# Peptides against a protein of PDB entry 3T6J: the designs that were tried, part 62

Target 1, 375 residues: chain A of PDB entry 3T6J
Amino acid sequence: PIVESYIGFIESYRDPFGSRGEFEGFVAVVNKAMSAKFERLVASAEQLLKELPWPPTFEKDKFLTPDFTSLDVLTFAGSGIPAGINIPNYDDLRQTEGFKNVSLGNVLAVAYATQREKLTFLEEDDKDLYILWKGPSFDVQVGLHELLGHGSGKLFVQDEKGAFNFDQETVINPETGEQIQSWYRSGETWDSKFSTIASSYEECRAESVGLYLCLHPQVLEIFGFEGADAEDVIYVNWLNMVRAGLLALEFYTPEAFNWRQAHMQARFVILRVLLEAGEGLVTITPTTGSDGRPDARVRLDRSKIRSVGKPALERFLRRLQVLKSTGDVAGGRALYEGYATVTDAPPECFLTLRDTVLLRKESRKLIVQPNTRLE
Target 2, 372 residues: chain A of PDB entry 3T6J as posed
Amino acid sequence: PIVESYIGFIESYRDPFGSRGEFEGFVAVVNKAMSAKFERLVASAEQLLKELPWPPTFEKDKFLTPDFTSLDVLTFAGSGIPAGINIPNYDDLRQTEGFKNVSLGNVLAVAYREKLTFLEEDDKDLYILWKGPSFDVQVGLHALLGHGSGKLFVQDEKGAFNFDQETVINPETGEQIQSWYRSGETWDSKFSTIASSYEECRAESVGLYLCLHPQVLEIFGFEGADAEDVIYVNWLNMVRAGLLALEFYTPEAFNWRQAHMQARFVILRVLLEAGEGLVTITPTTGSDGRPDARVRLDRSKIRSVGKPALERFLRRLQVLKSTGDVAGGRALYEGYATVTDAPPECFLTLRDTVLLRKESRKLIVQPNTRLE

## One batch from the design tools (peptide; aimed at target 1 G84)

Design b2_p22_2_s2 (made by RFdiffusion4, then SolubleMPNN; from b2_p22_2, 11 letters changed)
Fold by OpenDDE base, seed 3:
Structure b2_p22_2_s2 (fold): chain B 375 residues (1-375), chain A 22 residues (1-22)
Amino acid sequence: as target 1 above (375 residues)
Amino acid sequence: GVRIVPGGKAVPLALTHGMTFD
């Protein structure tokens, strides 16, 4: 088998300031069969990048073909094993030197293994569909999240010599209609500027890219889904995200007004965006469980994903990217923290819902690290 | 051929890329 490994200070999710990497490492084997889907996605990446809701001037100047492989992890040393990885984590290097993507296939397999009786916050009619398509939808989401999420967008930079990587006279901010007024100076990075929101903000952008681009027929075709199956995969992917946004409340600490998990904060933000879109797209209904205790149901109207959800996500995602590209920390923080705010205001009453989420909390999933055997 | 089989230490999942803990 083909063996891959990495080791070092890589992920900064445990740093409140998003700067200090956690020391981690893995050893994995390449899953050739699963890698083929991601290779097809890579082959379409340059074209799919053009479908993102920002001007080409806010995208990377040159497409750099990344590596993308599906890996089965044999050993992982770190605080938690991810489903996917995009490295390096330096935006400047990503846009100038390239990057590598991996999907940890056997990790995803564990994540997909959901027992129907343990599946919370879904309508009964959605549970079987959710279980059936959770795996396939995750493959799509992870692929898009890594390759076209983390792998997309440009940072506007003025280098140490005073040169800009963009034309100051011609590039227009699509949100303001004005010339670019802010950028990253020499020595400034995404993490250094956006600090406490950097990790979660970037995850939110990447997840949003996944949701947005999974609507593209070419994406579903790449993953082998057509017709009704493709629509079901889309539906389950979006349903999973809005459900995850509710589940995210577990990781909010009201007394400290902070989030303890960047990805979950990101998913809550997306939920808020889609709730704001209104028109019955997403509905969260408090209920009473069979045990007589509080419960809730999340409903997503699949017929409104394209008509209501997509436009809302488009606008939001564009704003995320523009603020990121321009290094507009004030604007970015205002936007992101606004959606990340958790209150008990009606109609959602998120703090009350948090109590319900905590009540229905399941044990954290584990993966049993495998061995290899000759046959 | 080489087959992957379970048998090692359990490690927690990170909540990356659309994953939930349930």
Scores: peptide ipSAE 0.263, ipTM 0.852, DockQ to the pose 0.546
OpenDDE base, seeds 1, 2, 4, 5: peptide ipSAE 0.018, 0.144, 0.019, 0.008; ipTM 0.361, 0.732, 0.370, 0.373; seeds 1, 2, 4, 5 fail the geometry check

Design b2_p22_2_s3 (made by RFdiffusion4, then SolubleMPNN; from b2_p22_2, 10 letters changed)
Fold by OpenDDE base, seed 3:
Structure b2_p22_2_s3 (fold): chain B 375 residues (1-375), chain A 22 residues (1-22)
Amino acid sequence: as target 1 above (375 residues)
Amino acid sequence: SVRIVPGGKAVPLALTHGMVPE
């Protein structure tokens, strides 16, 4: 088998300031069959990058073909095993030197394992569909998240010699209609500038890219879905995200006004964006469970994903990217923290819903690290 | 050929990409 590994200070999710990496490492085996799908996605990446909702001037100047491999993890040392990885985590290196994407296939398989009776916060009519397409939708989302999420966008930089990596006279900020007024100076990084929101903000951008691009027919075709199946995969992917946004409330600490998990905060933000879009796209309804205790249901109107959801996400995602590219910390923080704010204001009453989420909380999923055998 | 089989130590999943804590 083909064996891959990495080790070092890599992920900074445990650092509140997004700067200090956790020491981690893994050993994994390449899954050739699953890697083939991601290779097809890589082959289309340059074209798909053009579908992202920002001007080419805000995208990487040169497409650098990344590696993308599906791995079955044998051993992982760290605080938590991810479903996907994009490295290096330095945006400047990603845009100039390239990057590698990994999907941890056997981790995803564990994540896909959901018992119908334990599936919370969905309508009964959606549960079977959700169970059926959760796996495939995750493959799509992870692939897009890593490759075209983390792998997309340009940081505007002035180097130590005073040279810009963009034309100051011609590049226009699509949100303001003005020339670029801010950028990263020498020694400034995404994490150093955006600090406490950097990790979650970037995850939100990557997740949003996944949702946005999964609507593209070519993406679903790459993953082998057509017709009604493709539409179901899209629906379940979006449904999973809005559900995740509700589940995210577990990781909010009201008394400290903070989030304890970057990805979950990101998913809550996306939920807020889609709720703001209105028009019946997303509905969260408090209910009473069979046990007589509080419950809730999330409903997503699939017929409104393209007409209502996509435009809302497009606008939001563009703003995320523009603020990131320009190093506009004030604007970025205002936008992101605005959507990340958790109150008990109607109609959602998120703090009350949080109590429901906590009540329905289940044990964290575990993966049993495998062995290898010769046959 | 090499086959992957269960038998190691359980480790927690990260709450990363598309994963919903359950």
Scores: peptide ipSAE 0.144, ipTM 0.751, DockQ to the pose 0.555
OpenDDE base, seeds 1, 2, 4, 5: peptide ipSAE 0.129, 0.131, 0.040, 0.023; ipTM 0.743, 0.733, 0.607, 0.602; seeds 1, 2, 5 fail the geometry check

Design b2_p22_2_s4 (made by RFdiffusion4, then SolubleMPNN; from b2_p22_2, 10 letters changed)
Fold by OpenDDE base, seed 3:
Structure b2_p22_2_s4 (fold): chain B 375 residues (1-375), chain A 22 residues (1-22)
Amino acid sequence: as target 1 above (375 residues)
Amino acid sequence: GTVVVPGGKAVPLALVHGMEPL
């Protein structure tokens, strides 16, 4: 088998300031079948980048073809095992040197072993569909998130010599209609500027790219889905995201007004965006479980994904990218923290829903590192 | 890995999707 490994101070998610890496390492084997799908996605990446909802001036000047591999993890040393990896994390290196994407396929498979009877917060009619398509939809989401999420977008930079990587006279901010008024200076990075929100904001951008681009027929074709199957994969991907946004409340600490997990905060933000879109796209309904205790149901109207969901996500995702590109920390923080705020305001009553989420919390899944055998 | 962006701050080398907090 082809063996992949990495080791070092890689991820900064445990640092509130996004600066200090956690020491991590993995050993994995290449999943050839899934890797072939990702190679097809890579081959289409330059074209798919043009489908993102920002002007070409806010996209990377040149797409650097990454190595994209799906891996079955044999061992992972760290505080958490990701489903996908995009390395390097450095936006500047991603723009200049390229990047490598890794999907941890067997980590995803373990997450999908949820028994139907234990599957919380879904309508009964959605459970079988969710179980069937969770895996395939997640492969799509991970591929898009890593490759076209983390792999997309330009940072406007003034270098140490005072030169700009963009034309100050012609590039217009699509949100303001004005010339670019802010950028990254020499020594400023994404993490240094956005600090406490940097990791979660970037995850939110990448997840939003996944949801947005999974609507593109070419993406589903690359993954081998057509017709009704493609529509079901889309539906389950979006359904999984809105469900994850509800589940995310577990990772909010009201007493400290903080989030304990960047991806879960990101998913909650996306849920808030899609709820704000209205028109019955997403509905969270408090219920009573069979045990007589509080429960909830998340409903996603599949017929409104393209008509209501896509435009809402488009506007939000564009705004995320523009604020990122321009290094507008004040605007970025105001936007992101606004959607990340958890209150008990009606109609959602998120603090009350959090109590329901905690009540319905499943036992922590332990990933046991398997032995693998070549047959 | 880390990269030093203009201004000397090290930025981490992997953005990880799907870390549901285990």
Scores: peptide ipSAE 0.019, ipTM 0.486, DockQ to the pose 0.067; fails the geometry check
OpenDDE base, seeds 1, 2, 4, 5: peptide ipSAE 0.017, 0.017, 0.018, 0.017; ipTM 0.500, 0.501, 0.470, 0.474; seeds 1, 2, 4, 5 fail the geometry check

Design b2_p22_3 (made by RFdiffusion4)
Pose (drawn by RFdiffusion4):
Structure b2_p22_3 (pose): chain A 372 residues (1-112, 116-375), chain P 22 residues (1-22)
Amino acid sequence: as target 2 above (372 residues)
Amino acid sequence: SYYPSTAGIAGDVFPTGPFVDV
């Protein structure tokens, strides 16, 4: 459509329980030139789902060209203006017929070297160069194969299923599936507090995982003297964001105040656990004399160490999502999402520095439409 | 009937400003 639109109580992020949605609405025009560079990603999107760490039976049944667009926003009502979105928020529909992917083009043109804190004098160069371009990649993957992948196991009214039980097996355990989503049950209704952050974490992780693929970069025009940087800046940005996320964690209440930032911190911790000197947090000192930190990500070890930690992670997340296993999902997540002062990082002590170097986000003014 | 789930929002989210007559 020339004009793209949507509205309702949709994104569930701000419900302390994680079920009730916050009302919003938007009207934006579809840009053509930048969209083809996405519809391309949609065309070849079919194959990639099978590159995911879980078998094809643990994935959605068919596939689709649901849609991927680039929208110049006219009116976005509500608390915030996301860079991209995958909707509607009803999973059943995501699997049965389809969903949509939205990359807002003109919001980007808004959001773009001393404020590059927790990086090094190198790095921030590659950051300034490849952040914008890589942003499209991470978004495309986050939206398309982030939430586009995965399958829910639901018990329909009768004792039957939405799938064939005897032929489905859990790679982690080896047994046959003993858990699932029963009638009326949904992602938020079960995982609740964690559902948003958990699902987002999965999407971003698939983002990096497939951001390691030559084809996607060929779609975005990255290869050779190019294919490097963008991938690096992407991962580096992910680990740095994992550091900045401490600001949005409330230690007193042992509670996270966001899904994305928490998820990003989790991915950071998983990478740190992979070890092998791939990632480091150094309690440095800024030129101003105050405290500071430098995030060190060895690029040469990206495929040899980090990728395994990823696909093992995604495999577990997805496995626990399909069977709807909350116990394992939490125990696997809230354990990764835990914030403590234990070394050789001391995140409780780092958080202060993160708050000192903290940033306050900008404001996006919006135009109106007068009736003549 | 369908029940809602989490929306997939990619990237950072920025606050909305007031409407201005252009």

Design b2_p22_3_s1 (made by RFdiffusion4, then SolubleMPNN; from b2_p22_3, 8 letters changed)
Fold by OpenDDE base, seed 5:
Structure b2_p22_3_s1 (fold): chain B 375 residues (1-375), chain A 22 residues (1-22)
Amino acid sequence: as target 1 above (375 residues)
Amino acid sequence: KLLPSTTGVAGDVYPVGPPVDV
């Protein structure tokens, strides 16, 4: 088998300032069959990047073909095992040297395990569809998240010699209609500038890219879905995201007004964006469970994904990218923290919903390693 | 950047096969 590994100070999620990496490592085996899907996605990446809702001037100047591999993890040493990885985590290196993507396939397989009777917060008519398409939709989302999410966008930089990597006279900020007024200076990085929101903000951007691009027929075709199946995969992907946004409340600490998980904060932000879009796209309804205790239901109107959801996400995603590219920390923080705020204000009453989420909390997923078998 | 899996039922991970729920 083809063996891959990495070891080092890699992910900074445990650093409140998003700068110091946690020491982690894995040993994995390449899954050739699953890797083939991601290779097809890579082959289309340059064209798909053009579908993202920002001008080419806000995209990388040169497309660097990345590696994308599905891995079955034998052992992982760290605080948690991810479903996907994009490395390096340095945007400057991603722009100039490229990057590698991996999907941790057997971790995803564990995530696919869903018992219908334990599936929370979905309408009954959605449960079977969700169970059927959760896995495939997650493969699509992970692929897009890593490759075209983390792998997209340009940082405007002034180097130590005073040279810019963009034309100050011609590049226009699509949100303001003005010339670029801020950028990264020598020694400034994404993490150093955006600090406490950097990790979650970037995850939110990547997740948003996934939702946005999964609407493109070519993406679904790459993964082998057409017609009604493609539409179901799209629906379940979006449904999973809005559900995840509700589940995210578990990771909010009201007493400290902080989030304990960057990806979950990101998913909550996306939920807030889609709720703000209105028009019945997303509805969260408090209910009473069969046990007589509080429950809730998330509903996503399939017919409004393209008409309501896509435009809302487009605008939001563009704003995320523009603020990131320009190093506008004040604007970025205002935008992101605004959507990440958890209050008990009606109609959503998120703090009350959090109590429901905690009440309906699923058992913690435990991944036991190592375990190998001959089949 | 990492993308964590969702929480759920505890299970074993098999590098060469599907996981088993515990």
Scores: peptide ipSAE 0.018, ipTM 0.483, DockQ to the pose 0.072
OpenDDE base, seeds 1, 2, 3, 4: peptide ipSAE 0.019, 0.015, 0.027, 0.014; ipTM 0.573, 0.500, 0.678, 0.513; seeds 1, 3 fail the geometry check

Design b2_p22_3_s2 (made by RFdiffusion4, then SolubleMPNN; from b2_p22_3, 9 letters changed)
Fold by OpenDDE base, seed 5:
Structure b2_p22_3_s2 (fold): chain B 375 residues (1-375), chain A 22 residues (1-22)
Amino acid sequence: as target 1 above (375 residues)
Amino acid sequence: KLLPSTTGVAGPVYPVGPLVDV
C-alpha cells in the first residue's frame, strides 16, 4: 500500500489568535479508488476556479496543480480528526509553491452512518433523501472545500523590497469600484492580520465555495451525478449546511460572546447569509417534539437555491474574498462578526434556538484509535 | 476498508476539527 503521513505543528484552530499550531500527526493508507474522483476534480480545477465570483486579478496568477488524495487513516494524534486537510496553512506558500489536499475517507465513512429516528431538525419528508445523499453530498462538499475553497484566491502583497504582486493602477476592487487601497506588507500573514477571526473566516469562505460551485453541472458530473440525482445531491448539500448552521449554536458560549469551534461558526454565518436572502429560501420553525419538549425544523426551498440562494452566496463570497485579498481587517471583521453575532432577536431567536439545540444534542461522538475494523 | 471505531453516529468536520452531529 501507499503510505502517507505528516507530523508537526500544523493546525491553529486551538489558538484563539489563529497563529500557533497544535502538534499533530497521522499515518494513513492511500485509497486509490476514492482518489480517482478527486483527480478528476483536480483536472477541472483551473476551469472551475474561473466560475468563482471574483475577478481574475483576485485569483492566483498561476494555477499550480495540487495533489488530492483520499486516505484511510490508521492513526491520528491530535485533538480531533478532520474529514479533509489542505496544507500548507501558509497562504504565501500556497500561492508560490502550491498545496496538497487530502480527504480522510474512513473518517467520512464513519460520518455517513445516520439513523433516521435520531436525525434532528429536518422535515420528515427530507429525512430519507438526506440519509440517501448525505455521503455523496459530503464527498462533493469536501472536495470543493479543500481544492477550490482553500486552494483559491490571491493575497495582495508588497514585499520587503516594496514591489507589489498586482498592478496598482489597473486592478479594481469589485466592491468599491476603486483601486486597491490595502494589502499585506512584508511579514504580515492572513493569520497575523485577521487573528481571532482568521480560521473561522477562511472555513466560511471554503464552505461557501463548496455550496456555490456544487451548483455547476460539471462538478456533479465529475462525481458521477446527473439529472435528478445531481439535483438531489445539490439539495442535500445545501440542506446539510443550513442544518449545520443551526447545530452550530451548541458551540457558541453566550456568557463569553464567543465561538468554540471555527467550522461551526462558519456554518452559522452561512445560515445567517441564507436567512438574510429571505424569500422563503430557508425557514427555521420552533416545534414541539413527540416527547412534548422543544424541537425545531429547518426547511430549505429547493426551487429557490439557484434564484435566491446562489445570488446571496455569490455576493457574500465575493466580499469575503475581496476583504481577504486586500488585508482589510476592519471590513472583514465587521462583515464576519456581524453574521456571527448570536442574539435572541426575532424572528429567529437564536439564543432560544440554542437551548433547543442543546436539549436535542446527542452524546459526544468519539473515534477510538488505534482500534480499527475491516468493512 | 479500514474504519476507526466510534461511539456513535457523527458528522464530519473539515479541514480540521472534532466530529459533530451535522
Scores: peptide ipSAE 0.024, ipTM 0.609, DockQ to the pose 0.066
OpenDDE base, seeds 1, 2, 3, 4: peptide ipSAE 0.016, 0.026, 0.013, 0.014; ipTM 0.493, 0.605, 0.506, 0.501; seeds 2, 4 fail the geometry check

Design b2_p22_3_s3 (made by RFdiffusion4, then SolubleMPNN; from b2_p22_3, 11 letters changed)
Fold by OpenDDE base, seed 2:
Structure b2_p22_3_s3 (fold): chain B 375 residues (1-375), chain A 22 residues (1-22)
Amino acid sequence: as target 1 above (375 residues)
Amino acid sequence: PLLPGPTGVAGEVYPVGPLVDV
């Protein structure tokens, strides 16, 4: 067996300022069969990066071929076990030295183990499809999220010697039409500049990359999906995201106006973006459950994913990247916190929906460490 | 990294197995 492990102060999600790593570690075994799909994704990564909605000047100057492996976790120590990992968590190192990606395959499998009768907030017609494709769609999402989400984009930097890693005279900000007016100075990092929103913002960018690129036929082909299956994988991936955006309200604390989980905040932001797109793309309908208590249904119009959803996400994702690249903290915070704001304003009434989400809250699934043996 | 979903209070326990043959 091929064994992989890591240990150290790695993830900063529990730091309010996004800088201090939590001590964590894992031991895992390589799943060779699943790793082959991710290897094919890596082989296409340089081409797929060009499909992202920003100019090449906002992408890494040189593609550095990363490693990508599917792992079955034997043990994990930390506050939460991820479905995927991209390391290192330093954008400068990702740009200059490269990175590694992993998918924690057996973690995903556990996350997919939802009984139909317990599946909340979906239409009955979507439940069977969701159950069938949640796993496969999430494999796609994890691969894209890690490799092409966290693995994409350029930070504009002025080094300690005053040299720029971009041509100040020719690079144009696609949002403003102007030359680049801000960048990272020596010693400034993504986390140091964006601080309290850095983790969630980056997760939002990565999740958005996943949704955006999962529409590409080549991506689906890499994962072995064609025809109707490919379309169902797309639909369920997007449906899962909008549902997750509703579920995210569990992790909002109204009294403190804060979020307790970066990924869930990110998913709520994406939900808000897709709701803003309008045209019946996403609908959240308050209902009454069979128990006579509040419930809700999320509906995604499959036919509008490409026509309405993709353009909305494209614009948003480009904005995220441009603000990140230029180190525009004021603009980035204004954009992100705007979408992350939870109010009870109509038509969504998110604070009221939060009460429904809490009422319908499912128990957290715990992953139990497996036993191993040599045969 | 990507987290798979809601992480509320501990409840139902799921084994991660079986692992693939290695």
Scores: peptide ipSAE 0.155, ipTM 0.728, DockQ to the pose 0.082
OpenDDE base, seeds 1, 3, 4, 5: peptide ipSAE 0.135, 0.147, 0.130, 0.087; ipTM 0.663, 0.661, 0.644, 0.641; seeds 1, 3, 4, 5 fail the geometry check

Design b2_p22_3_s4 (made by RFdiffusion4, then SolubleMPNN; from b2_p22_3, 8 letters changed)
Fold by OpenDDE base, seed 2:
Structure b2_p22_3_s4 (fold): chain B 375 residues (1-375), chain A 22 residues (1-22)
Amino acid sequence: as target 1 above (375 residues)
Amino acid sequence: ELLPSTTGVAGDVYPVGPLVDV
């Protein structure tokens, strides 16, 4: 088998300032079959990057072809195991030196082990479809999230010599219609500037890229989905995201007005964006369970994903990228924290929904790290 | 055939499983 490993101070999710990496490491075995799909995705990456909703001037000047591998984790040392990884985490290095992507396949498989009777917050008509396609759709999402999410976008930089990595006279901010007014200076990084929101903001951008690009037929074809299967994968991917946005409330601490998990905060933000789009795209309905206690149902109108969801996500995703590229911390914080705010305001009453989420919380699932055996 | 054996260290899963508070 092909063995891969990494070790070091890598992920900063546990740092309140989003800057200091946690020491972690893994040993894993390459899944060749799944890796082949990601390799095809990599081969299409330059073309797919053009589909992202920002001008080419806000994209990397040169695409640096990364590796992308599906891995079955044998051992992982750290506070938590990710579903996917894009390294390095430094945007400047991603732009100039490149990056590597991995999908932790067997970690994803644990998430696939959903019992129908325990699946919360979905309509009965969606449960079987959700169970069937959650795994495959998540493979698509992770691939897009890592490769084209974290792997996309440009930071506007002025170097120590005063030179810009963009043409100040010709590059226009698509949101303002004006020339670029802010950028990263020497020594400034994404994490240093955006600090407390940097991790969650970037995860939100990456997740949004996944949702946005999963609508592209070429992406689905790469993963082997066509026709009705492709549409089901799209639907389940979006459905999973809106459901995750509701589940995210578990990780909000009302007393401290803060989030305890970057990805879940990101997913809540996306839910808020899609709810704001309106037109019946997403509905969350409080219900009463068979046990007589509070419950809820999330509905996603499949027919409105492209007509309502995509445009809403497009606008939001473009704003995320523009604010990131220009180093506009004030604008970025205002946008992101606005969507990340949890109140009990109608119609959603998210604090009340949080109580429901906590009430319906499943027992903690654990991944037991495997050994390999020959049989 | 290489088969995984479910013996080892238990861990949290980002982000689709249980997560540690940060």
Scores: peptide ipSAE 0.025, ipTM 0.569, DockQ to the pose 0.053
OpenDDE base, seeds 1, 3, 4, 5: peptide ipSAE 0.024, 0.029, 0.033, 0.027; ipTM 0.527, 0.553, 0.612, 0.537; seeds 3, 4, 5 fail the geometry check

Design b2_p22_4 (made by RFdiffusion4)
Pose (drawn by RFdiffusion4):
Structure b2_p22_4 (pose): chain A 372 residues (1-112, 116-375), chain P 22 residues (1-22)
Amino acid sequence: as target 2 above (372 residues)
Amino acid sequence: MYVAGDVYPNDEEAKELAEELA
């Protein structure tokens, strides 16, 4: 459509329980030139789902070209203006017929070297160069194969299923599936507090995982003297964001105030656990004399260590999502999402520095439409 | 709805519009 639109109580992020949605609406025009560079990603999107750490039976049944667009926003009502979105928010529809992927083009043109804190003098160079371009990649993957992948196991009214039980097996355990989503049950209705952050974490992780693929970069025009940087800046940005996320964590209530930031911190912790000097947090000192930190990500160890930690992570997340296993999901997540002062990081002590170097986000003014 | 990427704060008019419509 020339004009793209949508509205309702949709994103569930701000419900302390995680079920009730917050009302919004938007009207934006579809840009053509930048969209083809996405529809390309859609065309070859079919194969990639099978590169995911879980078998094809643990994935959605068919596939689709649901849609991927680039929208110049006219009116976005509500609390915020996302960079990209995958909707409608009803999973059943995501599997049965389809969903849509939205990359808002003109919001980007808004959001773009001393404020590059927690980096090094190198780094921020590659950051300034490849952040914008890589942003499209991460968004495309986050939206398309982030939530585009995965399958829900649901018990229909009768004792039957939405799948064949005897032929499905859990790679982690080896047994046959003993858990699932029963009638009326949904992602939010079960995982609740964690559902948003958990699902986002899975999407971003698939983001990096497939951001390691030559093809996708060929779609975005990155290879050779190019294919490096963008990937690096992407991962580096992920780990840095994992650091900045401490600001949005409330230690007194032992509670996270956001899904994305928390998920980013979790991915950071998983990478730190992979160890092998791949990632480091250093309690440095800024030129101003105050405290500070430097995030060190060894790029040469990206495929040899980090990737395994990823696909093992995604395999577990997805496995627990399909069977709808809350116990495992939480135990696997809230454990990773835990914030403590234990070394050799001391995140409780780091959080202060994160708050000192903290940023306050900008404001996006919007135009109107007068009727003549 | 699932959001990809960062979310940027909106202005007062957009927030008021959303409250009126809701």

